# Ledger of designs, part 24: peptides against a protein of PDB entry 4HTP

Target 1, 231 residues: chain A of PDB entry 4HTP
Amino acid sequence: SQTVASHVPFADLCSTLERIQKSKGRAEKIRHFREFLDSWRKFHDALHKNHKDVTDSFYPAMRLILPQLERERMAYGIKETMLAKLYIELLNLPRDGKDALKLLNYRTPTGTHGDAGDFAMIAYFVLKPRCLQKGSLTIQQVNDLLDSIASNNSAKRKDLIKKSLLQLITQSSALEQKWLIRMIIKDLKLGVSQQTIFSVFHNDAAELHNVTTDLEKVCRQLHDPSVGLSD

## One batch from the design tools (peptide; aimed at target 1 H7 V8 F43)

Design b2_p16_1_s1 (made by RFdiffusion4, then SolubleMPNN; from b2_p16_1, 7 letters changed)
Fold by OpenDDE base, seed 2:
Structure b2_p16_1_s1 (fold): chain B 231 residues (1-231), chain A 16 residues (1-16)
Amino acid sequence: as target 1 above (231 residues)
Amino acid sequence: SALEELWRKLLAEARA
């Protein structure tokens, strides 16, 4: 069956995350998240107007927003150094060049951006002048590729991991890759707590997650903000 | 597609 995630561009999630990150106050951060969430719910209602028993939910997006809570997908086995080497190869960067060294030595402060230790930001600035301006992946496609990476990591198929990573990279803008990296590393640096995200999603979300530790169940059971756990 | 346009519309409206 159709899912909301199959129609929502990954770019739109990333732009939302970017807005949240750039916002200074908690209230503004919440607003940006709420705007995306409300759009998702409205689209869900339209898409599934005549289908009341669907399992579709916000889960595909939520698991990317709160990647540290991922329990369905196993470990990716990907570190910053691996990504650095991949980018050096893909972008044909000189090994001894400044950009290659920035990626490899991302922990060392360089430049004026103050991005030391944040590989995703380092990568962003390297990628920005070198990659496409608009990505083509949906949220579902991103999750499918991430599933593939995790599965192939478990199977110790490094070649197939690289294949999926290349597909993600070549079909994503610099901004999308920044956030994708952070999703893989499981640190979005949004400046808003997990509790806040849950509270905005649903009043009972934190409680249900505390009990089940199942992000999908939280998203499915509490899809409707007006229907509580006891209803 | 029509659905993708609907999504874009909804998001734009939410952000306005």
Scores: peptide ipSAE 0.774, ipTM 0.976, DockQ to the pose 0.951
OpenDDE base, seeds 1, 3, 4, 5: peptide ipSAE 0.771, 0.770, 0.770, 0.772; ipTM 0.975, 0.975, 0.975, 0.975; seed 5 fails the geometry check

Design b2_p16_1_s2 (made by RFdiffusion4, then SolubleMPNN; from b2_p16_1, 6 letters changed)
Fold by OpenDDE base, seed 2:
Structure b2_p16_1_s2 (fold): chain B 231 residues (1-231), chain A 16 residues (1-16)
Amino acid sequence: as target 1 above (231 residues)
Amino acid sequence: SEMEELWRKLLAEARS
């Protein structure tokens, strides 16, 4: 069956996350998230207009927004050093060049940007002049590729991990890759708490998650903001 | 597609 995630560009999630990160106040951060969420729910209603009992929910997006709460997908086995080496290879960066060194030594301040220790930001600036301006992946496709990475990591198939990573990278803009990296590393740096995200999603979301630790269940059972747990 | 256009519209409206 069709899912909302199969129609929503990953770029639109990333632009939302970017807006949240750049916002200074909590209220503005919440607004940006709410705008995306409300759009998702409205789209869900339209997409599933003639289907009352669907399992589709906000889960495909939520698991990318709160990647530290992922329990379905196994570990990726990917660290910043692996990504650095991959980018150097993929972009054919000179090993002793400035950009390669920035990626490898991302923890060391370079003086150009105040992004020391944030690999995703370092990668973004390296990628910006080199990558596609617009990505082509949907949220569903991103999740499928991440599933593949996790599965292949479990199976110790490094070659297939690389293949899936390359597919993600080659079909994503620099901005999308920035956020993808943060999703994989499980640190989005949004400046808004998990509790805030849950509270905006549904009044009962935090409670249900505390009990079940099941993000999909939270998203499915509390899909409608007007229907509570006791409902 | 029609659905993708609808999504773009909804998101744009939400952000306006």
Scores: peptide ipSAE 0.764, ipTM 0.973, DockQ to the pose 0.982
OpenDDE base, seeds 1, 3, 4, 5: peptide ipSAE 0.763, 0.763, 0.762, 0.763; ipTM 0.973, 0.973, 0.973, 0.973; seed 3 fails the geometry check

Design b2_p16_1_s3 (made by RFdiffusion4, then SolubleMPNN; from b2_p16_1, 7 letters changed)
Fold by OpenDDE base, seed 2:
Structure b2_p16_1_s3 (fold): chain B 231 residues (1-231), chain A 16 residues (1-16)
Amino acid sequence: as target 1 above (231 residues)
Amino acid sequence: SELEELWREILAEERS
């Protein structure tokens, strides 16, 4: 069925996350999140103007913003070391070269960026001069590929996991890959708490999530910020 | 597409 996520570029979510990360202070971070959220809600209303009682919600984006709360997908089975090896192969990096070693030894301080321990940032700088400038994936497509990865991990189909990862990588900019990595590793480093994200989404979101632990239910039931749990 | 253009317009407006 038609969803908002099928029309929203993954790049736009990533640009929002980047803006949040770069912002100083809670208020500015909230503003950037709210701008994206409000856009999503407005687009939802336009897309579903002639359809009542749709199940479409902010869930496809929310599960990427709060990946540690994911309960629908099984584990990806992906660690930084796997990604490092994949990038070395994909980019045809010399195994004993500077960039390969940065990826493999991401925990050790190297260079001038001070990104030790942050694999996504290290990967970003390696990818920036080597990948396409603009990605082509929608949020729905990203979620579909992540679903595939989780499913194939459960089935122990490493070849198909690699296939989906390659599709993600080859259709994403360096910036998009930075955030994709953080989503997979489940550490976005936004500098804003889960509670803040829920509070901006809906006044009752944190409460409903605490009771249900169902992120999709939270997004669906509290899609309208003016309609509370008791309404 | 028309819908994707609409999304871009909405987002741009919110970010202005």
Scores: peptide ipSAE 0.758, ipTM 0.973, DockQ to the pose 0.952
OpenDDE base, seeds 1, 3, 4, 5: peptide ipSAE 0.755, 0.754, 0.756, 0.755; ipTM 0.973, 0.972, 0.973, 0.973; seeds 1, 3 fail the geometry check

Design b2_p16_1_s4 (made by RFdiffusion4, then SolubleMPNN; from b2_p16_1, 5 letters changed)
Fold by OpenDDE base, seed 4:
Structure b2_p16_1_s4 (fold): chain B 231 residues (1-231), chain A 16 residues (1-16)
Amino acid sequence: as target 1 above (231 residues)
Amino acid sequence: SELEELWRELLEEARS
């Protein structure tokens, strides 16, 4: 079945997240999120114009925006050190070189950007001159690959985990990888709270999530901002 | 595709 997520580029979510992060005030951050959300809802209506009973919702995007609330897929088993080693290998970085050391010692201040402790930002600057300028993944494809990683982690299939990670990396820009890393590590650093995200999505979203702890249910049941919990 | 174009238009309109 066709979903909105199968047509929305992951790059567009990442650009939205980047805009949110760079925004100074809450209002501006909310605006950027709302712009993406409204586009999603309009596209949903167009895509499913002749289909009233669909399970499609904002869930594929929401679970990437609020990865701490993920309950469907299990743990990835991926830490910064694993990613560092993977990038060193994939990019064929000299192990004693500046970039390799930056990735491995990401907690130590090494540069002028003040990115110490933020692995994703350090990775971004290493990747920027080396990777594709434009990614090709949709939101659905990203979620499929993340599902694969979690499933294979549970199955202790390290080879397949690596395969999925390589697909993510090789088909993503530096900016997309920055955000992908943050999604995996579950720290987006958006500067906007979970409550704000829910509030913008739907007035009843926080309440429903508090009761159900089911992000998909929240997205499906409250897909229409004009239809409340009691309706 | 037409759908991809539609998405792009919607997002651009929202960001304008």
Scores: peptide ipSAE 0.753, ipTM 0.971, DockQ to the pose 0.916
OpenDDE base, seeds 1, 2, 3, 5: peptide ipSAE 0.754, 0.756, 0.753, 0.755; ipTM 0.972, 0.972, 0.971, 0.972; seeds 1, 2, 3, 5 fail the geometry check

Design b2_p16_2 (made by RFdiffusion4)
Pose (drawn by RFdiffusion4):
Structure b2_p16_2 (pose): chain A 221 residues (1-106, 117-231), chain P 16 residues (1-16)
Amino acid sequence: SQTVASHVPFADLCSTLERIQKSKGRAEKIRHFREFLDSWRKFHDALHKNHKDVTDSFYPAMRLILPQLERERMAYGIKETMLAKLYIELLNLPRDGKDALKLLNYGDFAMIAYFVLKPRCLQKGSLTIQQVNDLLDSIASNNSAKRKDLIKKSLLQLITQSSALEQKWLIRMIIKDLKLGVSQQTIFSVFHNDAAELHNVTTDLEKVCRQLHDPSVGLSD
Amino acid sequence: SSVVEFFEEKIAELES
């Protein structure tokens, strides 16, 4: 019943992505990712130490790191133009004000929002990766159910409980373009030698994470 | 990194 994702602050995933994006070279981008992945694996073993048929995996984090491969969640129905409106309303931004104009007159949208949010209020987030995933699930379901009001509420939960950095990365997760500077093939190869292959045949991110959880155990086994 | 330190602390809490 328990998951690694329930114990990991979304902020730690975000700080990892930030350092990845900020790194100039491939080797350094890989290093930052590998450290998070390796810690996730060590904690997985400690958490599920004496457990039986464990289905927990790196999937809750991997689906955020490779969001373009997201298949379980339906479309979010979220445009950068409506996030601008949501922030203007939420932050009580005067429309003639400098910050409101930056959002309205839209180095992607996530960065503009980052610069707007950075000097404001909350500096430390509270959500875990699991809670972020649960809320993204509500947003995708409510888009399918044509419930734009419930989408606003769920997105408000995500936004107001998160730091500027988390919000920058959450935006990018929803738009599905992280701009990390490291390819999907590279990310899969760091995770597992066989991961790129398994994803080609299955197109299933959760299956890949779960089946190839152990880096020393290949597809042949 | 602080992320690694966080994990080490949480693992130590579980082993205790």

Design b2_p16_2_s1 (made by RFdiffusion4, then SolubleMPNN; from b2_p16_2, 8 letters changed)
Fold by OpenDDE base, seed 1:
Structure b2_p16_2_s1 (fold): chain B 231 residues (1-231), chain A 16 residues (1-16)
Amino acid sequence: as target 1 above (231 residues)
Amino acid sequence: SEVEQRFQELIAEIEA
């Protein structure tokens, strides 16, 4: 079945997230999120104009924006150290080189950008001169690969986990990988609270989530901002 | 924004 997520580039979500992160004021952060959401909803309406009772919603994007609320997908089993080692291998970085050490010791201040403790930012700067300028993955494809990682982690298939990670990495820009890492680690550092995200999405979103703890249900039932829970 | 423009392009493709 056709979904909005199958059409929207992951790069576009990442660009939006980057804008939100770089924005200093709450209002500006909200504006960027709202613009993306409104565009998504408009495309949804166009895509499903002749189809009734679709289950498609903002969920594929929302679960990446609020990864800490993910309940459908099992644990990835991925930590920063694993990613560091993977990047060192993939990029063929000298093990005793500056970049490899930055990745492995990401918590130690390096004095370059003040990004100590933020693995995703450290990775970004290492990747920027070495990776594709533009990725090719849709939001749906990213979620599919993440599903694969979680499933294979549960099944203890380390080789398949690596395969899916490599697919994500090789088809993503440095910026996309920065955000992908943050999604996997479940810390986006947007500077906007969960409550704010929900409030922008729908007035009743926080309430429904508090009751159901089901992010997909929230996105599906409240996909229309004009239709409330009591409607 | 460029993102918004791409969404508009996607919509246009469907409506065509």
Scores: peptide ipSAE 0.668, ipTM 0.960, DockQ to the pose 0.912
OpenDDE base, seeds 2, 3, 4, 5: peptide ipSAE 0.668, 0.659, 0.667, 0.663; ipTM 0.960, 0.958, 0.960, 0.959

Design b2_p16_2_s2 (made by RFdiffusion4, then SolubleMPNN; from b2_p16_2, 8 letters changed)
Fold by OpenDDE base, seed 2:
Structure b2_p16_2_s2 (fold): chain B 231 residues (1-231), chain A 16 residues (1-16)
Amino acid sequence: as target 1 above (231 residues)
Amino acid sequence: SEVEKRFEELIKEIEE
């Protein structure tokens, strides 16, 4: 079955998230999210023009935007220290070098950027001069890899977890990895609340989520912003 | 935005 997520580059989601984060005002942040959402819905309508009652929805993107609400996939078992070690290995960084130490000691301010405690930002600056300029992953592929990580974590297959992480990293730009890290750690730092994201998505989204705690159900049932919960 | 333009391109490709 075809999905919108199978066509949308992960880079485009990350670019949108970056715009949201950099925006100063709530209104501007909302605008960027709304524009992405509206574009997604338009493409959905075009993709599924001849197919009614599809299960496809905004869920593949929403679960990455609100990763703390993820309930379908199990825990990743990944922390900043694991990622730091992986990057040191992958990038062949000297263990006693400046960049390796920045990653390992991400809580301590060592640089001029003032990004202490934000591992994703520290990683971004280390990755920027070393990574591909453009990633190749779709949103669906990212979710598939994250599903693999969660499944392998549950199965205690550390080698396969590493394999999936390597695929994510090697096929992503520095900017994409910044956001991917934040998705895995479940802290996007967008500057907008969960409630705001839901309110922009649909007027009844927060209520339905409060009752069901099912993000996919929220996205499917409230796919059309003009159709209410009681309709 | 560039993202919106890419979505429009995707739509165009599906409609062709």
Scores: peptide ipSAE 0.665, ipTM 0.956, DockQ to the pose 0.906
OpenDDE base, seeds 1, 3, 4, 5: peptide ipSAE 0.663, 0.654, 0.661, 0.657; ipTM 0.955, 0.954, 0.955, 0.954

Design b2_p16_2_s3 (made by RFdiffusion4, then SolubleMPNN; from b2_p16_2, 6 letters changed)
Fold by OpenDDE base, seed 1:
Structure b2_p16_2_s3 (fold): chain B 231 residues (1-231), chain A 16 residues (1-16)
Amino acid sequence: as target 1 above (231 residues)
Amino acid sequence: SAVEERFEKLIAELEA
């Protein structure tokens, strides 16, 4: 069946995340997340207005927003160094060039942006003048590709991992790749806590997650903010 | 926001 995630561009999630990150105050960060969530729920209701007992929920987005809580997907087996090498190859960067060295030595860059230790930001600035201005992937497609990466990592199919990564990269803007990297590395640096995300999602979300550790169950059972655990 | 507007557009397209 159709899902909300199959309709929502990954770019829109990334745009929201970017706004959250750039916001200084907790309240502003919350507002951006809430707006995205409310829009998602509204679209969900419209999409499924004639269908009962759907399993669709905010889970496809939530698992990207809180990737550290992912339990369905196995490990990617991807680190910053691997991504650096991949980008050098993909972008045909001179290996001894400034940009290649920035990616490889991301922890101690000599650049002007002060992004030491943040590989995703280093990558962003390298990618910005070289990549698509707008990506083409939906949230569902991103999750499908990430599933593929995890599955192939488990199966030790390195070539297929690379294939899926290349598809993600070539179909994404620099900004989208920044966030994709952070999702893979499982560090979004949003400046808002997991507890805050849960509290905005649903009053009972943190409690249910603490008991079940099942992010999908949390998203599905507490899809309606007005319906609690005891209802 | 632009994101919200796109969601509204998606809804409108669905209901058309």
Scores: peptide ipSAE 0.606, ipTM 0.948, DockQ to the pose 0.857
OpenDDE base, seeds 2, 3, 4, 5: peptide ipSAE 0.604, 0.597, 0.601, 0.601; ipTM 0.949, 0.948, 0.948, 0.948

Design b2_p16_2_s4 (made by RFdiffusion4, then SolubleMPNN; from b2_p16_2, 7 letters changed)
Fold by OpenDDE base, seed 2:
Structure b2_p16_2_s4 (fold): chain B 231 residues (1-231), chain A 16 residues (1-16)
Amino acid sequence: as target 1 above (231 residues)
Amino acid sequence: SSVEERFEKLIEEIEK
């Protein structure tokens, strides 16, 4: 069956995350997340208008927004160093060049942006003048590729991991890759807590997650903000 | 266009 995630561009999630990150106030950050969530739910209702009993939920997006709570897919086995090397290869960067060294030494950048320790930001500025202006992946496709990476990591198929990473990278803008990197590394730096994300999603979300530790179950059971755990 | 406006367009496309 079709899902909301199969229709929503990954770029739109990334744009929302970027807006959240750039917002200084908690209220503004919450507003951006709420607007995305409300739009998602509205689209869900339209998409599944004639099918009331569906398993589709906000889970495909939520697991990317709260990647540290991922329990369904196995570990990626990917670190910043691996990504740096991959980008150097893919972009054909000189090994001793400025941009290659920025990626490899992301913890101590000499640049003007002050993004020390944030590999995703370092990568963004390297990628921006070199990669696609617009990505083509849906949220579902991104999750499918991440599933492939995790599965192949478990199977110790490094060649296939690289293949999936290349597919992600070549079909994504610099902004999308910035957020994708943060999702893989599991640190989004949104400036809002996990508790805040759950509280906006549903009043009972934090409680249900504390009990079940199942993000999909939380998203599915609490899909309707008007229906609580006790109902 | 905003993300929200793009969602509205997706809804419109489904309803056609």
Scores: peptide ipSAE 0.681, ipTM 0.961, DockQ to the pose 0.832
OpenDDE base, seeds 1, 3, 4, 5: peptide ipSAE 0.678, 0.677, 0.681, 0.675; ipTM 0.961, 0.960, 0.961, 0.960

Design b2_p16_3 (made by RFdiffusion4)
Pose (drawn by RFdiffusion4):
Structure b2_p16_3 (pose): chain A 221 residues (1-106, 117-231), chain P 16 residues (1-16)
Amino acid sequence: SQTVASHVPFADLCSTLERIQKSKGRAEKIRHFREFLDSWRKFHDALHKNHKDVTDSFYPAMRLILPQLERERMAYGIKETMLAKLYIELLNLPRDGKDALKLLNYGDFAMIAYFVLKPRCLQKGSLTIQQVNDLLDSIASNNSAKRKDLIKKSLLQLITQSSALEQKWLIRMIIKDLKLGVSQQTIFSVFHNDAAELHNVTTDLEKVCRQLHDPSVGLSD
Amino acid sequence: SSVVTFFEEKIAELES
């Protein structure tokens, strides 16, 4: 019943992505990712130490790291133009004000929102990776159910409980373009030698994370 | 790495 994702602050995923994006070289981008992945694996063993048929995996984090491969969640129905309106309303931004104009006259949208949010209020987030996933699930379902009001509420939960950095990365997760500077092939290859292959045949991110959870145990086994 | 330290502390809590 328990998951690694329920114990990991979304902020730690975000700080990892930030350092990856900020790194100039491939080796350094891989290093930052590998450290998070390795810690996730060590904690997985400690958490599920004496457990039986464990289905927990790196999937809750991997689906955020490779969001373009997201298949389980339907479309979010979220445009950058409406996030701008949501922030203007939420932050009580005067429309003649400098911050409101930056959002309206839209180095992607996530960065503009980052610069707007950084000097403001909350500096430390509270959400875990699991809670972020649960809320993204509500947003995708409510888009399918044509409930734009419930989408606004769920997105307001995500936004107001998160730091500027988390919000920058959350926006990029929703738009599905992280701009990390490291390819999907590279990310899969760091995770597991066989991961790129398994994803080609299955197109299934959760299956790949679960089946190839152990880096020393290959597809042949 | 503060992220690594976080994990190490959580693992130590579980082992204790």

Design b2_p16_3_s1 (made by RFdiffusion4, then SolubleMPNN; from b2_p16_3, 5 letters changed)
Fold by OpenDDE base, seed 3:
Structure b2_p16_3_s1 (fold): chain B 231 residues (1-231), chain A 16 residues (1-16)
Amino acid sequence: as target 1 above (231 residues)
Amino acid sequence: SSVVEYFEKKIKELEE
């Protein structure tokens, strides 16, 4: 069956997240998130106009926005050091070169950007002059690849993990990879709380999540902002 | 917003 996530470019989610991060005030951050969410819901209604009881929801996006609440996927088994080594290999960076050392020593400030401790930002600047300007992946495709990574990690298939990571990387812009890294590491640094995200999504979202700890259930049951838990 | 415009375009395509 068709899903909204199969139609939405991952780049559009990333651009939204970038706008949220760059916004200074809570209200402006909320506005950017709301615009994306409202557009998603409108498209959902149009896409599923003739179909009732669909299981499609905002979940594919929500699980990337709140990756720390992911419960369906097993652990990725991926840390910054693994990604650093992968990028050095993939980009054929000299191991003793400036960019390789930046990736490996991401906790130490080496530049003027003040990105110490933020591996994703360091990776972004290394990738920007070297990778695609526009990615080709949809949100669904990103989730499929992340599912593959988690599954293969559980199965201890390191070669297949690498394959899926390479697919993600080679089909993503530097900006998309910045956010993808943050999703994998489970720290988006949006500057907006989980509670705020839930409150914007639905008035009952925080409560339902507190009880169920099931993000998909929250997104599915509270898909319509006008329909509450008691309805 | 480019995101909003994208969704509007896609919705329009579904209606055609």
Scores: peptide ipSAE 0.491, ipTM 0.929, DockQ to the pose 0.933
OpenDDE base, seeds 1, 2, 4, 5: peptide ipSAE 0.485, 0.482, 0.468, 0.486; ipTM 0.928, 0.927, 0.925, 0.928

Design b2_p16_3_s2 (made by RFdiffusion4, then SolubleMPNN; from b2_p16_3, 7 letters changed)
Fold by OpenDDE base, seed 2:
Structure b2_p16_3_s2 (fold): chain B 231 residues (1-231), chain A 16 residues (1-16)
Amino acid sequence: as target 1 above (231 residues)
Amino acid sequence: SPVEQRFQELIAELEA
């Protein structure tokens, strides 16, 4: 069946995350998340108007927003150094050049941005003048590719992992890749807590997650903000 | 917001 995630561009999630990160106050961060969530729910209602018993939920987005809570897919086996090497290869960067060295030595970058230890930000600035302005992937497609990476990691198929990563990279803007990297590394640096995300999603979300540790169940059972656990 | 506008476009496309 159709899913909301199959229609929503990954770029739109990334734009929302970027707004959240740039916002200074908690209230403003919450507003940006709420706007995305409400839009998602509205589209869900339209998409599934004639199908009341669907399993579709906010889960495809939530698992990217809270990647540290991912329990369905196994480990990616991807580290910053692997990504650095991949980018050097893909972008044909001179190995002894400044940009290659920035990626490899991301923990102690020289520069004015203050991005020490943030590989995603270092990558962003390297990618910005070299990548597509607009990506083409949906949230569903991103999750499918991430599933593939995890599966192939378990199967020790390094070549297929690279293939899926290349597909992600070549179909994403620099901004999208910044956030994709953070999703893979499982640190979004949004400046808003997990508890806040859950509280905005649903009043009972934190409680249900504490009991089940199942992010999909949380998203599915509490899809309607007006229907509680006891209803 | 631009994101909200795009969602509205998606809904419009669905209902067309």
Scores: peptide ipSAE 0.601, ipTM 0.948, DockQ to the pose 0.821
OpenDDE base, seeds 1, 3, 4, 5: peptide ipSAE 0.599, 0.588, 0.596, 0.594; ipTM 0.948, 0.946, 0.947, 0.947

Design b2_p16_3_s3 (made by RFdiffusion4, then SolubleMPNN; from b2_p16_3, 5 letters changed)
Fold by OpenDDE base, seed 2:
Structure b2_p16_3_s3 (fold): chain B 231 residues (1-231), chain A 16 residues (1-16)
Amino acid sequence: as target 1 above (231 residues)
Amino acid sequence: SPVVQRFEEKIAEIEA
């Protein structure tokens, strides 16, 4: 069956996350998230107007926004060093060059941006002048590729992990890759708490998650903000 | 926002 995630560009999620991160106030951060969520729900209602028993929900996006709560997908087995090496190879960066060294020594950057320890930001600046301006992946496709990575990690198929990673990064802008990296590393640095995200999503979301620890169930059961757990 | 506008466009397309 059709899903909302199959229609939403990954770039649009990343753009939303970027706006949230750049916002200084909690209220403004919440507003950006709410706008995306409300739009998603409206699209869901339109897409599934004649189908009342769909399992589709905000889960495909939520699991990328709160990657620390991922329980369905197993570990990726991907760290910053692996990504650094991959980028050096893919971008054909001189191994002793400044950009290669920035990626490898991301914890101690010598630059003026103050991005010490933030590999995603280091990668962003390296990628920005070197990659496409607009990505082509949907949220569904990103999740499919991430599923593949996790599955192949479990199967110890390093070659296939690399293949899926290459598919992700070659079809993504620098900004999208920044956020993709943060999703994989499981640290988005949005400046809003998990509790805030849940509270905006649904009044009962935090409670249901505390009981079930199942992010998909939370998204599915509490898809309608006007329908509570006890209703 | 452009993101919201794209959602609205998609909805409009479905409803047409």
Scores: peptide ipSAE 0.721, ipTM 0.969, DockQ to the pose 0.931
OpenDDE base, seeds 1, 3, 4, 5: peptide ipSAE 0.721, 0.718, 0.719, 0.719; ipTM 0.969, 0.969, 0.969, 0.969

